# Peptides against a protein of PDB entry 7SFY, part 48

Target 1, 41 residues: chain A of PDB entry 7SFY
Amino acid sequence: ELFNLESRVEIEKSLTQMEDVLKALQMKLWEAESKLSFATC

## One batch from the design tools (peptide; made by RFdiffusion4, then SolubleMPNN)

Design b2_p21_4_s3 (from b2_p21_4, 14 letters changed)
Fold by OpenDDE base, seed 2:
Structure b2_p21_4_s3 (fold): chain B 41 residues (1-41), chain C 41 residues (1-41), chain A 21 residues (1-21)
Amino acid sequence: as target 1 above (41 residues)
Amino acid sequence: as target 1 above (41 residues)
Amino acid sequence: SKKLLEELLKALEYQKEMDAL
């Protein structure tokens, strides 16, 4: 790959997408753990 | 300033770190959902 | 579901390969 401005833009888009996925997974984890706590307590 | 090799390396390190966190969260999510399924079924 | 997590991991692996080109 030849690194250029286009490549930078694509990487930044990927970073943003990964961050959104991280947030979604963190929310899902919290929900699952909360439901588990409710179910087992 | 113009995007350079140093900036690319830093972004790629960040991407790798985010990927590792994503994997860890996915494992935790699966464990939590599995335990929830066990507890509620 | 496990299927969704597997798809996400697959997408991440694909992204790693793209970053290496």
Scores: peptide ipSAE 0.120, ipTM 0.527, DockQ to the pose 0.047; fails the geometry check
Fold by OpenDDE base, seed 1:
Structure b2_p21_4_s3 (fold): chain B 41 residues (1-41), chain C 41 residues (1-41), chain A 21 residues (1-21)
Amino acid sequence: as target 1 above (41 residues)
Amino acid sequence: as target 1 above (41 residues)
Amino acid sequence: SKKLLEELLKALEYQKEMDAL
């Protein structure tokens, strides 16, 4: 496995994308829980 | 869109998996940066 | 959507496989 600057940049980009997805999922979780509470209370 | 307990659990599992991947990518980044430093210094 | 989550999970699995190479 060759590690170079290009590889590092790609990994960093992937990390950022994953973080964005995590945030999106957290928002979806919040919405889901909110709706669940609304629907069950 | 119907939100129920099953959907919530699915999202939570997805979040956990994303976090695991993030950690793995962080480790890869560390490895890459370490090797890059070694190779260039 | 559920489909989006499934696709994301699939992408994560793919990423794990790539990380293992």
Scores: peptide ipSAE 0.120, ipTM 0.558, DockQ to the pose 0.022
Fold by OpenDDE base, seed 3:
Structure b2_p21_4_s3 (fold): chain B 41 residues (1-41), chain C 41 residues (1-41), chain A 21 residues (1-21)
Amino acid sequence: as target 1 above (41 residues)
Amino acid sequence: as target 1 above (41 residues)
Amino acid sequence: SKKLLEELLKALEYQKEMDAL
């Protein structure tokens, strides 16, 4: 299939979703680590 | 369950995998866009 | 949950493969 504007937009949407998931996971990790350090220290 | 080192490591592994996927998709997008511009211009 | 994360990662890998075609 030929890459076109539709394909680009679709891929960009997917990338955005993945980035959002990444950010969410990073925040979860940070929060968990923060709680751990707070509880232990 | 209490967050511990095992949990942290597991999450970090998952994050790394997601980042790798993101990078791969970004590269694919760039390559596709490059081909498109080359073909059209 | 771990299971949800695994499913998400699987979906992302699938998407990667689809984009590679």
Scores: peptide ipSAE 0.119, ipTM 0.548, DockQ to the pose 0.022
Fold by OpenDDE base, seed 4:
Structure b2_p21_4_s3 (fold): chain B 41 residues (1-41), chain C 41 residues (1-41), chain A 21 residues (1-21)
Amino acid sequence: as target 1 above (41 residues)
Amino acid sequence: as target 1 above (41 residues)
Amino acid sequence: SKKLLEELLKALEYQKEMDAL
């Protein structure tokens, strides 16, 4: 297997996408926990 | 939609899984770049 | 492998769809 520019670009794009999803999930979790906290306070 | 403990646990599990995959991809990228660097140095 | 990456991207896409719900 020969690593080349195309492979690197593909991996980096995938990493970026995953980071974006991670952020989205973290935001959803924060929102949900905030609502729960509000409901229980 | 009612957020509950089960939902929170599921989201946290998903986050953990994605973090693990992110780390794996970063490691693969590092390995590939290290090999490339070695080959080009 | 490329196949592994494709599977990961598929899983990621599925997760995006779930997040949209």
Scores: peptide ipSAE 0.118, ipTM 0.545, DockQ to the pose 0.022

Design b2_p21_4_s4 (from b2_p21_4, 16 letters changed)
Fold by OpenDDE base, seed 5:
Structure b2_p21_4_s4 (fold): chain B 41 residues (1-41), chain C 41 residues (1-41), chain A 21 residues (1-21)
Amino acid sequence: as target 1 above (41 residues)
Amino acid sequence: as target 1 above (41 residues)
Amino acid sequence: SLKELLELLKALEYRKKMDAL
């Protein structure tokens, strides 16, 4: 099966959204680790 | 323009790789948050 | 949402498998 233009655009949009989620998770991880470092007695 | 098979396969592989990274980040985030909860005085 | 993205990925994998038949 060859994907048409619509399918290609949809996949590329999905990739972009996943990249955004990756970045958000990376930032949240950094924040959690920073709080861990700071909050440890 | 039609999206050729090679491009489709490449994008699907990228999506799979991103999914794996997402899962790893989610688990690391859970671990960090768990340690934060435990380590807080 | 993350759930929707994962479902889209699964759908792509399914279509890939069907193409191999």
Scores: peptide ipSAE 0.100, ipTM 0.467, DockQ to the pose 0.043
Fold by OpenDDE base, seed 3:
Structure b2_p21_4_s4 (fold): chain B 41 residues (1-41), chain C 41 residues (1-41), chain A 21 residues (1-21)
Amino acid sequence: as target 1 above (41 residues)
Amino acid sequence: as target 1 above (41 residues)
Amino acid sequence: SLKELLELLKALEYRKKMDAL
């Protein structure tokens, strides 16, 4: 059995989407942590 | 290169690792946001 | 979902391994 091109492309698409979400979360984490230093009452 | 068994296994490992990191980042983000809320009085 | 995709991938790996025997 061979894994066809369409299935491979779909998996790679999913990987890319996950990477994008990871990057977004990393950025939001940075923002949240940064805002802690600016927190004032 | 043909999408062979080794490539599929490696992609599976990468996806699993990314999912674990995603979950960890989500938890850290929640923690940071919670601390931010607390720190802002 | 990712979980379902991983399960499908594992199933395909098992089938391919069996075919290689």
Scores: peptide ipSAE 0.094, ipTM 0.460, DockQ to the pose 0.013
Fold by OpenDDE base, seed 2:
Structure b2_p21_4_s4 (fold): chain B 41 residues (1-41), chain C 41 residues (1-41), chain A 21 residues (1-21)
Amino acid sequence: as target 1 above (41 residues)
Amino acid sequence: as target 1 above (41 residues)
Amino acid sequence: SLKELLELLKALEYRKKMDAL
């Protein structure tokens, strides 16, 4: 496809969504590990 | 779902995968923008 | 939930593949 303003905006939106998901996964991992360590200590 | 070693491994794999996709999208955006030219005339 | 996050990741991968066509 030809690059245009719509394509750029769409890519940027996708990047933002992925960053949010990435952060959410990192938080989930942290919470899970924190609870595990707390429960085992 | 209860957190266990298997769950942790899957989350970490997902994080890595998302990071790779994020980087790929960023590269695609950069390439598109670097090739962008205005059809002014 | 973790399940929802993984499903969203899969959807984003699918979207990426479609954008490449």
Scores: peptide ipSAE 0.114, ipTM 0.513, DockQ to the pose 0.021
Fold by OpenDDE base, seed 1:
Structure b2_p21_4_s4 (fold): chain B 41 residues (1-41), chain C 41 residues (1-41), chain A 21 residues (1-21)
Amino acid sequence: as target 1 above (41 residues)
Amino acid sequence: as target 1 above (41 residues)
Amino acid sequence: SLKELLELLKALEYRKKMDAL
């Protein structure tokens, strides 16, 4: 497989997208856990 | 949608899987960039 | 850059660990 600038950029974009999804999921998890904590207190 | 322990665990598993994929992609990117650097030197 | 991506990943992992405490 030939690596070039375009491939690097595409990989970086994919990584960024996955990071964004991870952050979103973490926020959703936090929100859910916060609500649960509030409900149990 | 009702959040429960099972949902939390599932989200955490998904997050872990995505982190693993991110790490793998970063390693591949590093490897590719290292090879490119070597080739350009 | 790759360095920035690594730093972001580390930050995500750190936040995850903190949230788990």
Scores: peptide ipSAE 0.100, ipTM 0.504, DockQ to the pose 0.025

Design b2_p21_7_s1 (from b2_p21_7, 14 letters changed)
Fold by OpenDDE base, seed 3:
Structure b2_p21_7_s1 (fold): chain B 41 residues (1-41), chain C 41 residues (1-41), chain A 21 residues (1-21)
Amino acid sequence: as target 1 above (41 residues)
Amino acid sequence: as target 1 above (41 residues)
Amino acid sequence: DEELRLLEAEREEFLKKLNEP
């Protein structure tokens, strides 16, 4: 299989999407931990 | 620039590493939400 | 392989930020 410019762009988009999901999950984790702290204090 | 098989393999390794981080964060989020549910019920 | 090098550098920087205290 020969990869061209379009294949590279698609892979880069996948990496960017993964990074966005990771950031979103970190924020949600922080929110959950913050709520846990609030509820247990 | 020519996007060859070696470049693809390295990007796939990067994606796998990011997916492992994603899974770890998802598990931590689930644990935090579970503890929150336990504490607030 | 400049484009791949740049992508790997960006990923590495992102992972470093994820591990910041």
Scores: peptide ipSAE 0.075, ipTM 0.472, DockQ to the pose 0.020
Fold by OpenDDE base, seed 5:
Structure b2_p21_7_s1 (fold): chain B 41 residues (1-41), chain C 41 residues (1-41), chain A 21 residues (1-21)
Amino acid sequence: as target 1 above (41 residues)
Amino acid sequence: as target 1 above (41 residues)
Amino acid sequence: DEELRLLEAEREEFLKKLNEP
């Protein structure tokens, strides 16, 4: 099958969604690592 | 931007690469969160 | 496109795993 404009648009949407998840995971990782610095004993 | 088979293959490779990065970040997040449970005071 | 549909299905499955409690 030929790769057309519709297929491109759908793939770009998928990439954007994955980028959003990536950013969310990066933020959560930062939060988790930051909590270690706040730990006091 | 081109709408051909080569472009589709390259985009699919990008999606796969992003999935690999997401998996790696998930593992790093787990590791960071696990370290919090090991903290003792 | 069957190949595109398979990629989208894989993405959806991966995202579901990430959102599991």
Scores: peptide ipSAE 0.090, ipTM 0.471, DockQ to the pose 0.023
Fold by OpenDDE base, seed 4:
Structure b2_p21_7_s1 (fold): chain B 41 residues (1-41), chain C 41 residues (1-41), chain A 21 residues (1-21)
Amino acid sequence: as target 1 above (41 residues)
Amino acid sequence: as target 1 above (41 residues)
Amino acid sequence: DEELRLLEAEREEFLKKLNEP
């Protein structure tokens, strides 16, 4: 099969979704580390 | 890049790398939350 | 594209694991 526009769009959608999860995890990590710093100061 | 097999392989590798980063962040989040629990219990 | 469908299935499985309590 030739890599067509539809296949590319679906893969890019997958990457975007994973990036959104990555951002969410990064924010949660920051929050957890911030709370840890507060609790241990 | 052209819409060919090589481009698909590169995108799939990018997705795999994204998953690895997500897993790493999930682990770090767990560690931070675990330490928070330890510090506040 | 069968390979694309397999990749999407892997993604969905990964996301389900991330959402596990």
Scores: peptide ipSAE 0.084, ipTM 0.474, DockQ to the pose 0.021
Fold by OpenDDE base, seed 1:
Structure b2_p21_7_s1 (fold): chain B 41 residues (1-41), chain C 41 residues (1-41), chain A 21 residues (1-21)
Amino acid sequence: as target 1 above (41 residues)
Amino acid sequence: as target 1 above (41 residues)
Amino acid sequence: DEELRLLEAEREEFLKKLNEP
């Protein structure tokens, strides 16, 4: 396989898209856990 | 909505899968760029 | 959570594209 500008652009696009989804998932997890409380009564 | 263990597990699974793909993509990008050479002749 | 389900669906579609031959 020949590495070229097109290949790099596609990889970078994929990385960006995944990073955006990861950030969203991480925020969701943080929000959920931050609001988590345990019953003590 | 009630946060529970099931929700957390699903989020964590999603994160893990995406992180694995990100690592692979980042390595491929690094390898490709590390091997990149320019013609001088 | 509907938003979570949408994110998961988006992830699955993305991963499918990455794994295309």
Scores: peptide ipSAE 0.075, ipTM 0.445, DockQ to the pose 0.025

Design b2_p21_7_s2 (from b2_p21_7, 14 letters changed)
Fold by OpenDDE base, seed 3:
Structure b2_p21_7_s2 (fold): chain B 41 residues (1-41), chain C 41 residues (1-41), chain A 21 residues (1-21)
Amino acid sequence: as target 1 above (41 residues)
Amino acid sequence: as target 1 above (41 residues)
Amino acid sequence: EEEKKKLEEERKKYLEKLNLP
């Protein structure tokens, strides 16, 4: 397939979406760990 | 669901996988753009 | 070798602009 403006836009959209998901997952991980409590006994 | 060691490991694995995919897509984008030629006429 | 180096630097600049997490 030919790489053109449409192809670039499609790839960039996919990348942006994945980046957003990554950020969301990182935030969820941080939030979960920040709320995690432990007992010493 | 509880956030525990299993959950953290799962999330971290998912994040790593997505990062790998992102890197691959970025490389593909760059490669495609680097090979793209245009005509002035 | 020099051409490969230039290409690598160009790629590096491209990646820097993307600013991925």
Scores: peptide ipSAE 0.173, ipTM 0.536, DockQ to the pose 0.051
Fold by OpenDDE base, seed 4:
Structure b2_p21_7_s2 (fold): chain B 41 residues (1-41), chain C 41 residues (1-41), chain A 21 residues (1-21)
Amino acid sequence: as target 1 above (41 residues)
Amino acid sequence: as target 1 above (41 residues)
Amino acid sequence: EEEKKKLEEERKKYLEKLNLP
């Protein structure tokens, strides 16, 4: 396997994309939990 | 959209899985960059 | 062990720069 500038750039792009998705999912989880209510009756 | 315990568990599993992949990619990137050499001639 | 510690510190600094979750 060869590693060059192009390979590094692609890896960094993929990492950034996954980070963005992770942050979005974390926000969705937080929002969902914040709205969670429990039935008492 | 409904949020319940099952949905939360699935989201958390997905987040953990993505974090594991991210960590693996970060390590690979570090290793590759650590081995990187530049041509001078 | 000393060389291993140096490598771990370098990795830590690298990961801190990436600033990923």
Scores: peptide ipSAE 0.177, ipTM 0.542, DockQ to the pose 0.048
Fold by OpenDDE base, seed 5:
Structure b2_p21_7_s2 (fold): chain B 41 residues (1-41), chain C 41 residues (1-41), chain A 21 residues (1-21)
Amino acid sequence: as target 1 above (41 residues)
Amino acid sequence: as target 1 above (41 residues)
Amino acid sequence: EEEKKKLEEERKKYLEKLNLP
């Protein structure tokens, strides 16, 4: 658990992966909302 | 699965949770690096 | 108090460099 270069690299990789997932989710949300149609009747 | 208000709310909640986790990880990384000391001997 | 402020500023700069969402 002691912080060292190896640990730092692992954490930064995890952060990057989560950032990518967040962006993907934001895109999916945008797509879903873009396709959303409101009832007219 | 159909996109509706309920689904939108769920996705937005998930996004917020992930952002919170990311912030926590960033803070932990900073804390760890702040405590990091280099060998002098 | 001043030390706390300094530490917070350093943290802020660090987070800005990460530039995560």
Scores: peptide ipSAE 0.178, ipTM 0.541, DockQ to the pose 0.050
Fold by OpenDDE base, seed 2:
Structure b2_p21_7_s2 (fold): chain B 41 residues (1-41), chain C 41 residues (1-41), chain A 21 residues (1-21)
Amino acid sequence: as target 1 above (41 residues)
Amino acid sequence: as target 1 above (41 residues)
Amino acid sequence: EEEKKKLEEERKKYLEKLNLP
């Protein structure tokens, strides 16, 4: 297994992509819960 | 778009999975960099 | 155990710099 600049860049790109997806899912969860209305009965 | 208990559980499962992947990639990046040797020339 | 602790602290500092969730 070789590690060079190209390999590091590729891994960091993957990390950035995963972080973006995580943030998007967190926002979706927040938005979904914000629209949740509780039954008052 | 309906949000109920089942939807929340599904989103939280996805978030947990993404966090696990992120942590795995972070560890792989650290391990790869820890094995990097610099040319002394 | 002490060497393992040192390695873990180095990893923690590295991960903190990445500033990922």
Scores: peptide ipSAE 0.176, ipTM 0.545, DockQ to the pose 0.048

Design b2_p21_7_s3 (from b2_p21_7, 11 letters changed)
Fold by OpenDDE base, seed 5:
Structure b2_p21_7_s3 (fold): chain B 41 residues (1-41), chain C 41 residues (1-41), chain A 21 residues (1-21)
Amino acid sequence: as target 1 above (41 residues)
Amino acid sequence: as target 1 above (41 residues)
Amino acid sequence: SALEEQLRKEREAFREKLDKP
C-alpha cells in the first residue's frame, strides 16, 4: 500500500481518536486520585 | 500527494509512542481506582 | 509538503496536550 491521501485521512482519524481517549483517561485519573483524598480508612 | 518511506516511518513511530502513552494512562487509572477501593470502608 | 506540515502540527498539538494532564 502507498502512503497517500487515504492513508492521511486514516492517520488523522487515529490521532483524533487517540486524543479523545487520552483526554478521557486524564480526566478519569484526576477524578480517581481526587476521590482518594476523601477516603477515611 | 504521496509520502516517502521516511515520512511514513516517522509518523508510524509517533503513533506507536502515542499508543504507549495511552496504555500507561490506562494502567495509572486502574491503579488509582484500585487504591480507591482499598481506602474505602 | 503541506500535508507533512499539517501532520507535524497535529502531532505537536497532541504532545502539548499530553504535557498538560
Scores: peptide ipSAE 0.103, ipTM 0.476, DockQ to the pose 0.017
Fold by OpenDDE base, seed 2:
Structure b2_p21_7_s3 (fold): chain B 41 residues (1-41), chain C 41 residues (1-41), chain A 21 residues (1-21)
Amino acid sequence: as target 1 above (41 residues)
Amino acid sequence: as target 1 above (41 residues)
Amino acid sequence: SALEEQLRKEREAFREKLDKP
């Protein structure tokens, strides 16, 4: 594996995409927990 | 979409897996940046 | 579900990218 500028840019792009997915999952989790709390109350 | 306990557990499991992948990518980024710095010096 | 399948595919794609030599 060659670690150069292109490799760094590609990894940073992947990290950004993963962070976006994580944010979306966190929102889904909040929605699920909100509905569970609502159903429990 | 049904938001229940099983859905929450599945989402949390996915979040954990994504966080593990992010940590691995962060390590790869550090390694790449370290090699770039080494090559630049 | 469709969401779970999409997330699975995305995770696998990122793992493949991570493991790329």
Scores: peptide ipSAE 0.106, ipTM 0.531, DockQ to the pose 0.022
Fold by OpenDDE base, seed 4:
Structure b2_p21_7_s3 (fold): chain B 41 residues (1-41), chain C 41 residues (1-41), chain A 21 residues (1-21)
Amino acid sequence: as target 1 above (41 residues)
Amino acid sequence: as target 1 above (41 residues)
Amino acid sequence: SALEEQLRKEREAFREKLDKP
């Protein structure tokens, strides 16, 4: 099985996109938790 | 719609699953890069 | 390749999870 530079670059781009989405979701979770804490206090 | 403890737990589970997929992809990339380096040396 | 196909499937699974919430 052959793996080349172009394939590697494409995979790295996909991984970066996934990381960005994950971070965005973590931020949304933080905001939601903050609101929940405020509402339940 | 109200955000509650159950919703938080569900989101955390989803985030964990996404992290697992991301880590799996990173491992596959590492293996591929290792093979590429070996093949191109 | 088999590697690329596997990575494709994993990315698709990730995207499906994003669409669930």
Scores: peptide ipSAE 0.104, ipTM 0.519, DockQ to the pose 0.029
Fold by OpenDDE base, seed 3:
Parts: C-alpha cells; structure tokens; sequence
Structure b2_p21_7_s3 (fold): chain B 41 residues (1-41), chain C 41 residues (1-41), chain A 21 residues (1-21)
C-alpha cells in the first residue's frame, strides 16, 4: 500500500519525536558521565 | 502526493536506524548511571 | 516527487546531526 497524507504526517511527527528523545538522552548521558568523573573517589 | 514502495522502504530504514541509535544511547546511559551510583562516595 | 525529496533531505540532515561529536 502507498502512504497517504495522514501516514506521511505521522511519520514526520515520529521522526521529530525521536530526534527530541535522542537529544535528551545525549544531554543526560553527558551529565551522567560528567558526574561520574567528578564523583568517583 | 502519495509515496511509492521505494520511498516507504527508505523511510522505514531511516526510522530503524534512529531506533538503533536511541537504544544504544539508552544502554550507555544505563551503564553510566549504574557506574555513577556504584562509584559515588 | 517534491515531497519525497524534502523528506530525503530532512532525514539526511538528521543523520548529519547524529554524526557530530
């Protein structure tokens, strides 16, 4: 089956959402690694 | 405007690649947070 | 089509962002 307008919009929204989650995880990873190096005794 | 089969397959591959990156980041985040809790004095 | 080309460009741009250090 071919994707109609509704399917296209849903895919574009999904891509945007995944990008936002990836950015958030990258930030949290940086924070965790930073704290690890700082807090390690 | 409708997407043909080739365009759909390419979009699905891109989504899968993004999901793989997301999973990798989630795993690294879990490891970093685990090490942080363990190594924190 | 124009729409397919636009989506291709958006995906390419996203991949480039992920490759940034």
Amino acid sequence: as target 1 above (41 residues)
Amino acid sequence: as target 1 above (41 residues)
Amino acid sequence: SALEEQLRKEREAFREKLDKP
Scores: peptide ipSAE 0.098, ipTM 0.467, DockQ to the pose 0.018

Design b2_p21_7_s4 (from b2_p21_7, 11 letters changed)
Fold by OpenDDE base, seed 3:
Structure b2_p21_7_s4 (fold): chain B 41 residues (1-41), chain C 41 residues (1-41), chain A 21 residues (1-21)
Amino acid sequence: as target 1 above (41 residues)
Amino acid sequence: as target 1 above (41 residues)
Amino acid sequence: SALEELLEAARAAYREKLAKP
């Protein structure tokens, strides 16, 4: 199948999903690091 | 701009970059969470 | 993890498009 508009839309959708994962991970990291500063002596 | 080979290559670069960032963030998260369980006091 | 599963689904969708003739 040749790459066309439909194929591009699907790939861009995947990129958006990956970005959402990265954002979620960054939030978890922020939480962990915040707790780390609190938990450490 | 129509989707072509050049556009595909550019998108693939973005995907690779996101994967690299994800790996780095996952490692940092692991390190932070590991330190939380370590008794420093 | 749920995050990894979401990422894999995204990559799988991309690979599927690449594999189609």
Scores: peptide ipSAE 0.090, ipTM 0.466, DockQ to the pose 0.024; fails the geometry check
Fold by OpenDDE base, seed 4:
Structure b2_p21_7_s4 (fold): chain B 41 residues (1-41), chain C 41 residues (1-41), chain A 21 residues (1-21)
Amino acid sequence: as target 1 above (41 residues)
Amino acid sequence: as target 1 above (41 residues)
Amino acid sequence: SALEELLEAARAAYREKLAKP
């Protein structure tokens, strides 16, 4: 792993992307759980 | 999007995977920043 | 690297979930 600012910036970009993906997945999970609870209640 | 327990489980697995990757990236960022601070301080 | 592979796998999984109706 290269030690420089560019590496840090790229890591931060990756982190942001992963966080966005995580949020999207969390929303999908919520939707799925909401539908499931509706159907099973 | 398929509405069933399998979908929920798959989403949860994906979430966990993303969280693990996120943690790994955070650790790498910490390492990079630690090295950088050491060099720049 | 292992991290890159993990990232790609996670992204692929995400793309699959988004594409899944």
Scores: peptide ipSAE 0.083, ipTM 0.499, DockQ to the pose 0.024; fails the geometry check
Fold by OpenDDE base, seed 5:
Structure b2_p21_7_s4 (fold): chain B 41 residues (1-41), chain C 41 residues (1-41), chain A 21 residues (1-21)
Amino acid sequence: as target 1 above (41 residues)
Amino acid sequence: as target 1 above (41 residues)
Amino acid sequence: SALEELLEAARAAYREKLAKP
Protein backbone atom coordinates (compact mmCIF):
# COMPACT_ATOMS: atom_id res chain seq x y z
CA GLU B 1 0.00 0.00 0.00
CA LEU B 2 1.40 3.34 -1.07
CA PHE B 3 0.87 6.27 1.23
CA ASN B 4 -0.23 9.43 -0.49
CA LEU B 5 -2.49 12.33 0.33
CA GLU B 6 -5.53 10.59 -1.11
CA SER B 7 -4.96 7.45 0.94
CA ARG B 8 -4.42 9.41 4.14
CA VAL B 9 -7.57 11.44 3.64
CA GLU B 10 -9.61 8.31 2.96
CA ILE B 11 -8.29 6.57 6.07
CA GLU B 12 -9.03 9.61 8.22
CA LYS B 13 -12.55 9.79 6.82
CA SER B 14 -13.07 6.15 7.72
CA LEU B 15 -11.71 6.74 11.23
CA THR B 16 -14.13 9.60 11.77
CA GLN B 17 -17.04 7.54 10.50
CA MET B 18 -16.19 4.65 12.80
CA GLU B 19 -15.85 6.97 15.78
CA ASP B 20 -19.28 8.42 15.03
CA VAL B 21 -20.77 4.94 14.87
CA LEU B 22 -19.07 4.02 18.13
CA LYS B 23 -20.54 7.07 19.84
CA ALA B 24 -23.98 6.28 18.47
CA LEU B 25 -23.80 2.75 19.84
CA GLN B 26 -22.61 4.01 23.21
CA MET B 27 -25.53 6.42 23.33
CA LYS B 28 -28.01 3.69 22.45
CA LEU B 29 -26.60 1.53 25.21
CA TRP B 30 -26.88 4.40 27.67
CA GLU B 31 -30.46 5.08 26.64
CA ALA B 32 -31.39 1.43 26.95
CA GLU B 33 -29.82 1.17 30.39
CA SER B 34 -31.49 4.39 31.45
CA LYS B 35 -34.87 3.02 30.43
CA LEU B 36 -34.20 -0.15 32.34
CA SER B 37 -33.24 1.81 35.43
CA PHE B 38 -36.34 3.95 35.17
CA ALA B 39 -38.64 1.01 34.54
CA THR B 40 -37.36 -0.85 37.58
CA CYS B 41 -37.85 2.11 39.92
CA GLU C 1 -36.45 -0.56 21.31
CA LEU C 2 -36.90 -2.86 24.27
CA PHE C 3 -33.96 -3.32 26.56
CA ASN C 4 -33.34 -6.88 27.61
CA LEU C 5 -30.33 -9.10 28.14
CA GLU C 6 -30.23 -10.08 24.47
CA SER C 7 -30.25 -6.46 23.32
CA ARG C 8 -27.53 -5.45 25.76
CA VAL C 9 -25.28 -8.31 24.73
CA GLU C 10 -25.78 -7.54 21.05
CA ILE C 11 -24.98 -3.85 21.53
CA GLU C 12 -21.85 -4.68 23.50
CA LYS C 13 -20.73 -7.07 20.76
CA SER C 14 -21.20 -4.32 18.20
CA LEU C 15 -19.23 -1.87 20.36
CA THR C 16 -16.34 -4.30 20.59
CA GLN C 17 -16.41 -4.91 16.85
CA MET C 18 -16.33 -1.19 16.10
CA GLU C 19 -13.46 -0.67 18.54
CA ASP C 20 -11.48 -3.42 16.82
CA VAL C 21 -12.03 -1.81 13.43
CA LEU C 22 -11.01 1.57 14.83
CA LYS C 23 -7.78 0.10 16.14
CA ALA C 24 -7.09 -1.57 12.80
CA LEU C 25 -7.59 1.71 10.95
CA GLN C 26 -5.33 3.52 13.41
CA MET C 27 -2.64 0.93 12.87
CA LYS C 28 -2.90 1.21 9.10
CA LEU C 29 -2.60 4.97 9.35
CA TRP C 30 0.45 4.61 11.57
CA GLU C 31 2.04 2.17 9.12
CA ALA C 32 1.36 4.44 6.18
CA GLU C 33 2.78 7.46 7.98
CA SER C 34 5.80 5.44 9.03
CA LYS C 35 6.48 4.48 5.43
CA LEU C 36 6.13 8.08 4.37
CA SER C 37 8.55 9.20 7.06
CA PHE C 38 11.06 6.57 6.01
CA ALA C 39 10.70 7.31 2.32
CA THR C 40 11.28 11.03 2.84
CA CYS C 41 14.44 10.51 4.87
CA SER A 1 -8.39 -7.01 2.39
CA ALA A 2 -9.05 -8.13 5.95
CA LEU A 3 -9.43 -4.52 7.06
CA GLU A 4 -11.94 -3.77 4.32
CA GLU A 5 -13.96 -6.82 5.29
CA LEU A 6 -13.98 -5.80 8.95
CA LEU A 7 -15.00 -2.28 8.02
CA GLU A 8 -17.86 -3.48 5.85
CA ALA A 9 -19.04 -5.92 8.51
CA ALA A 10 -19.00 -3.18 11.14
CA ARG A 11 -20.96 -0.85 8.89
CA ALA A 12 -23.52 -3.56 8.29
CA ALA A 13 -23.82 -4.18 12.02
CA TYR A 14 -24.31 -0.47 12.60
CA ARG A 15 -27.11 -0.32 10.06
CA GLU A 16 -28.79 -3.30 11.65
CA LYS A 17 -28.64 -1.83 15.16
CA LEU A 18 -29.63 1.72 14.31
CA ALA A 19 -32.17 1.05 11.57
CA LYS A 20 -34.85 0.10 14.10
CA PRO A 21 -34.47 2.36 17.13
Scores: peptide ipSAE 0.082, ipTM 0.497, DockQ to the pose 0.023
Fold by OpenDDE base, seed 2:
Structure b2_p21_7_s4 (fold): chain B 41 residues (1-41), chain C 41 residues (1-41), chain A 21 residues (1-21)
Amino acid sequence: as target 1 above (41 residues)
Amino acid sequence: as target 1 above (41 residues)
Amino acid sequence: SALEELLEAARAAYREKLAKP
């Protein structure tokens, strides 16, 4: 089992990708909640 | 710096936390979208 | 979904790195 610089860098890239997805979901959630607020009366 | 067991464990925790947040956001997004309805009033 | 595939890819990549002796 090895955990070296190369392995860490690759894992951190994956974490960055997950963070990008998180941001996208947060924006979509905001849009959905905004539509909910204005579409209901 | 050294990439030891502690570093690996910390990264695994970060991945798990990201997965939990992503799942929560997916559920909240589904909930928000499911509550949307066409404005008729 | 794309999100699920991303998560699986990330986990798989991590497991692959940990599997290296």
Scores: peptide ipSAE 0.088, ipTM 0.462, DockQ to the pose 0.040

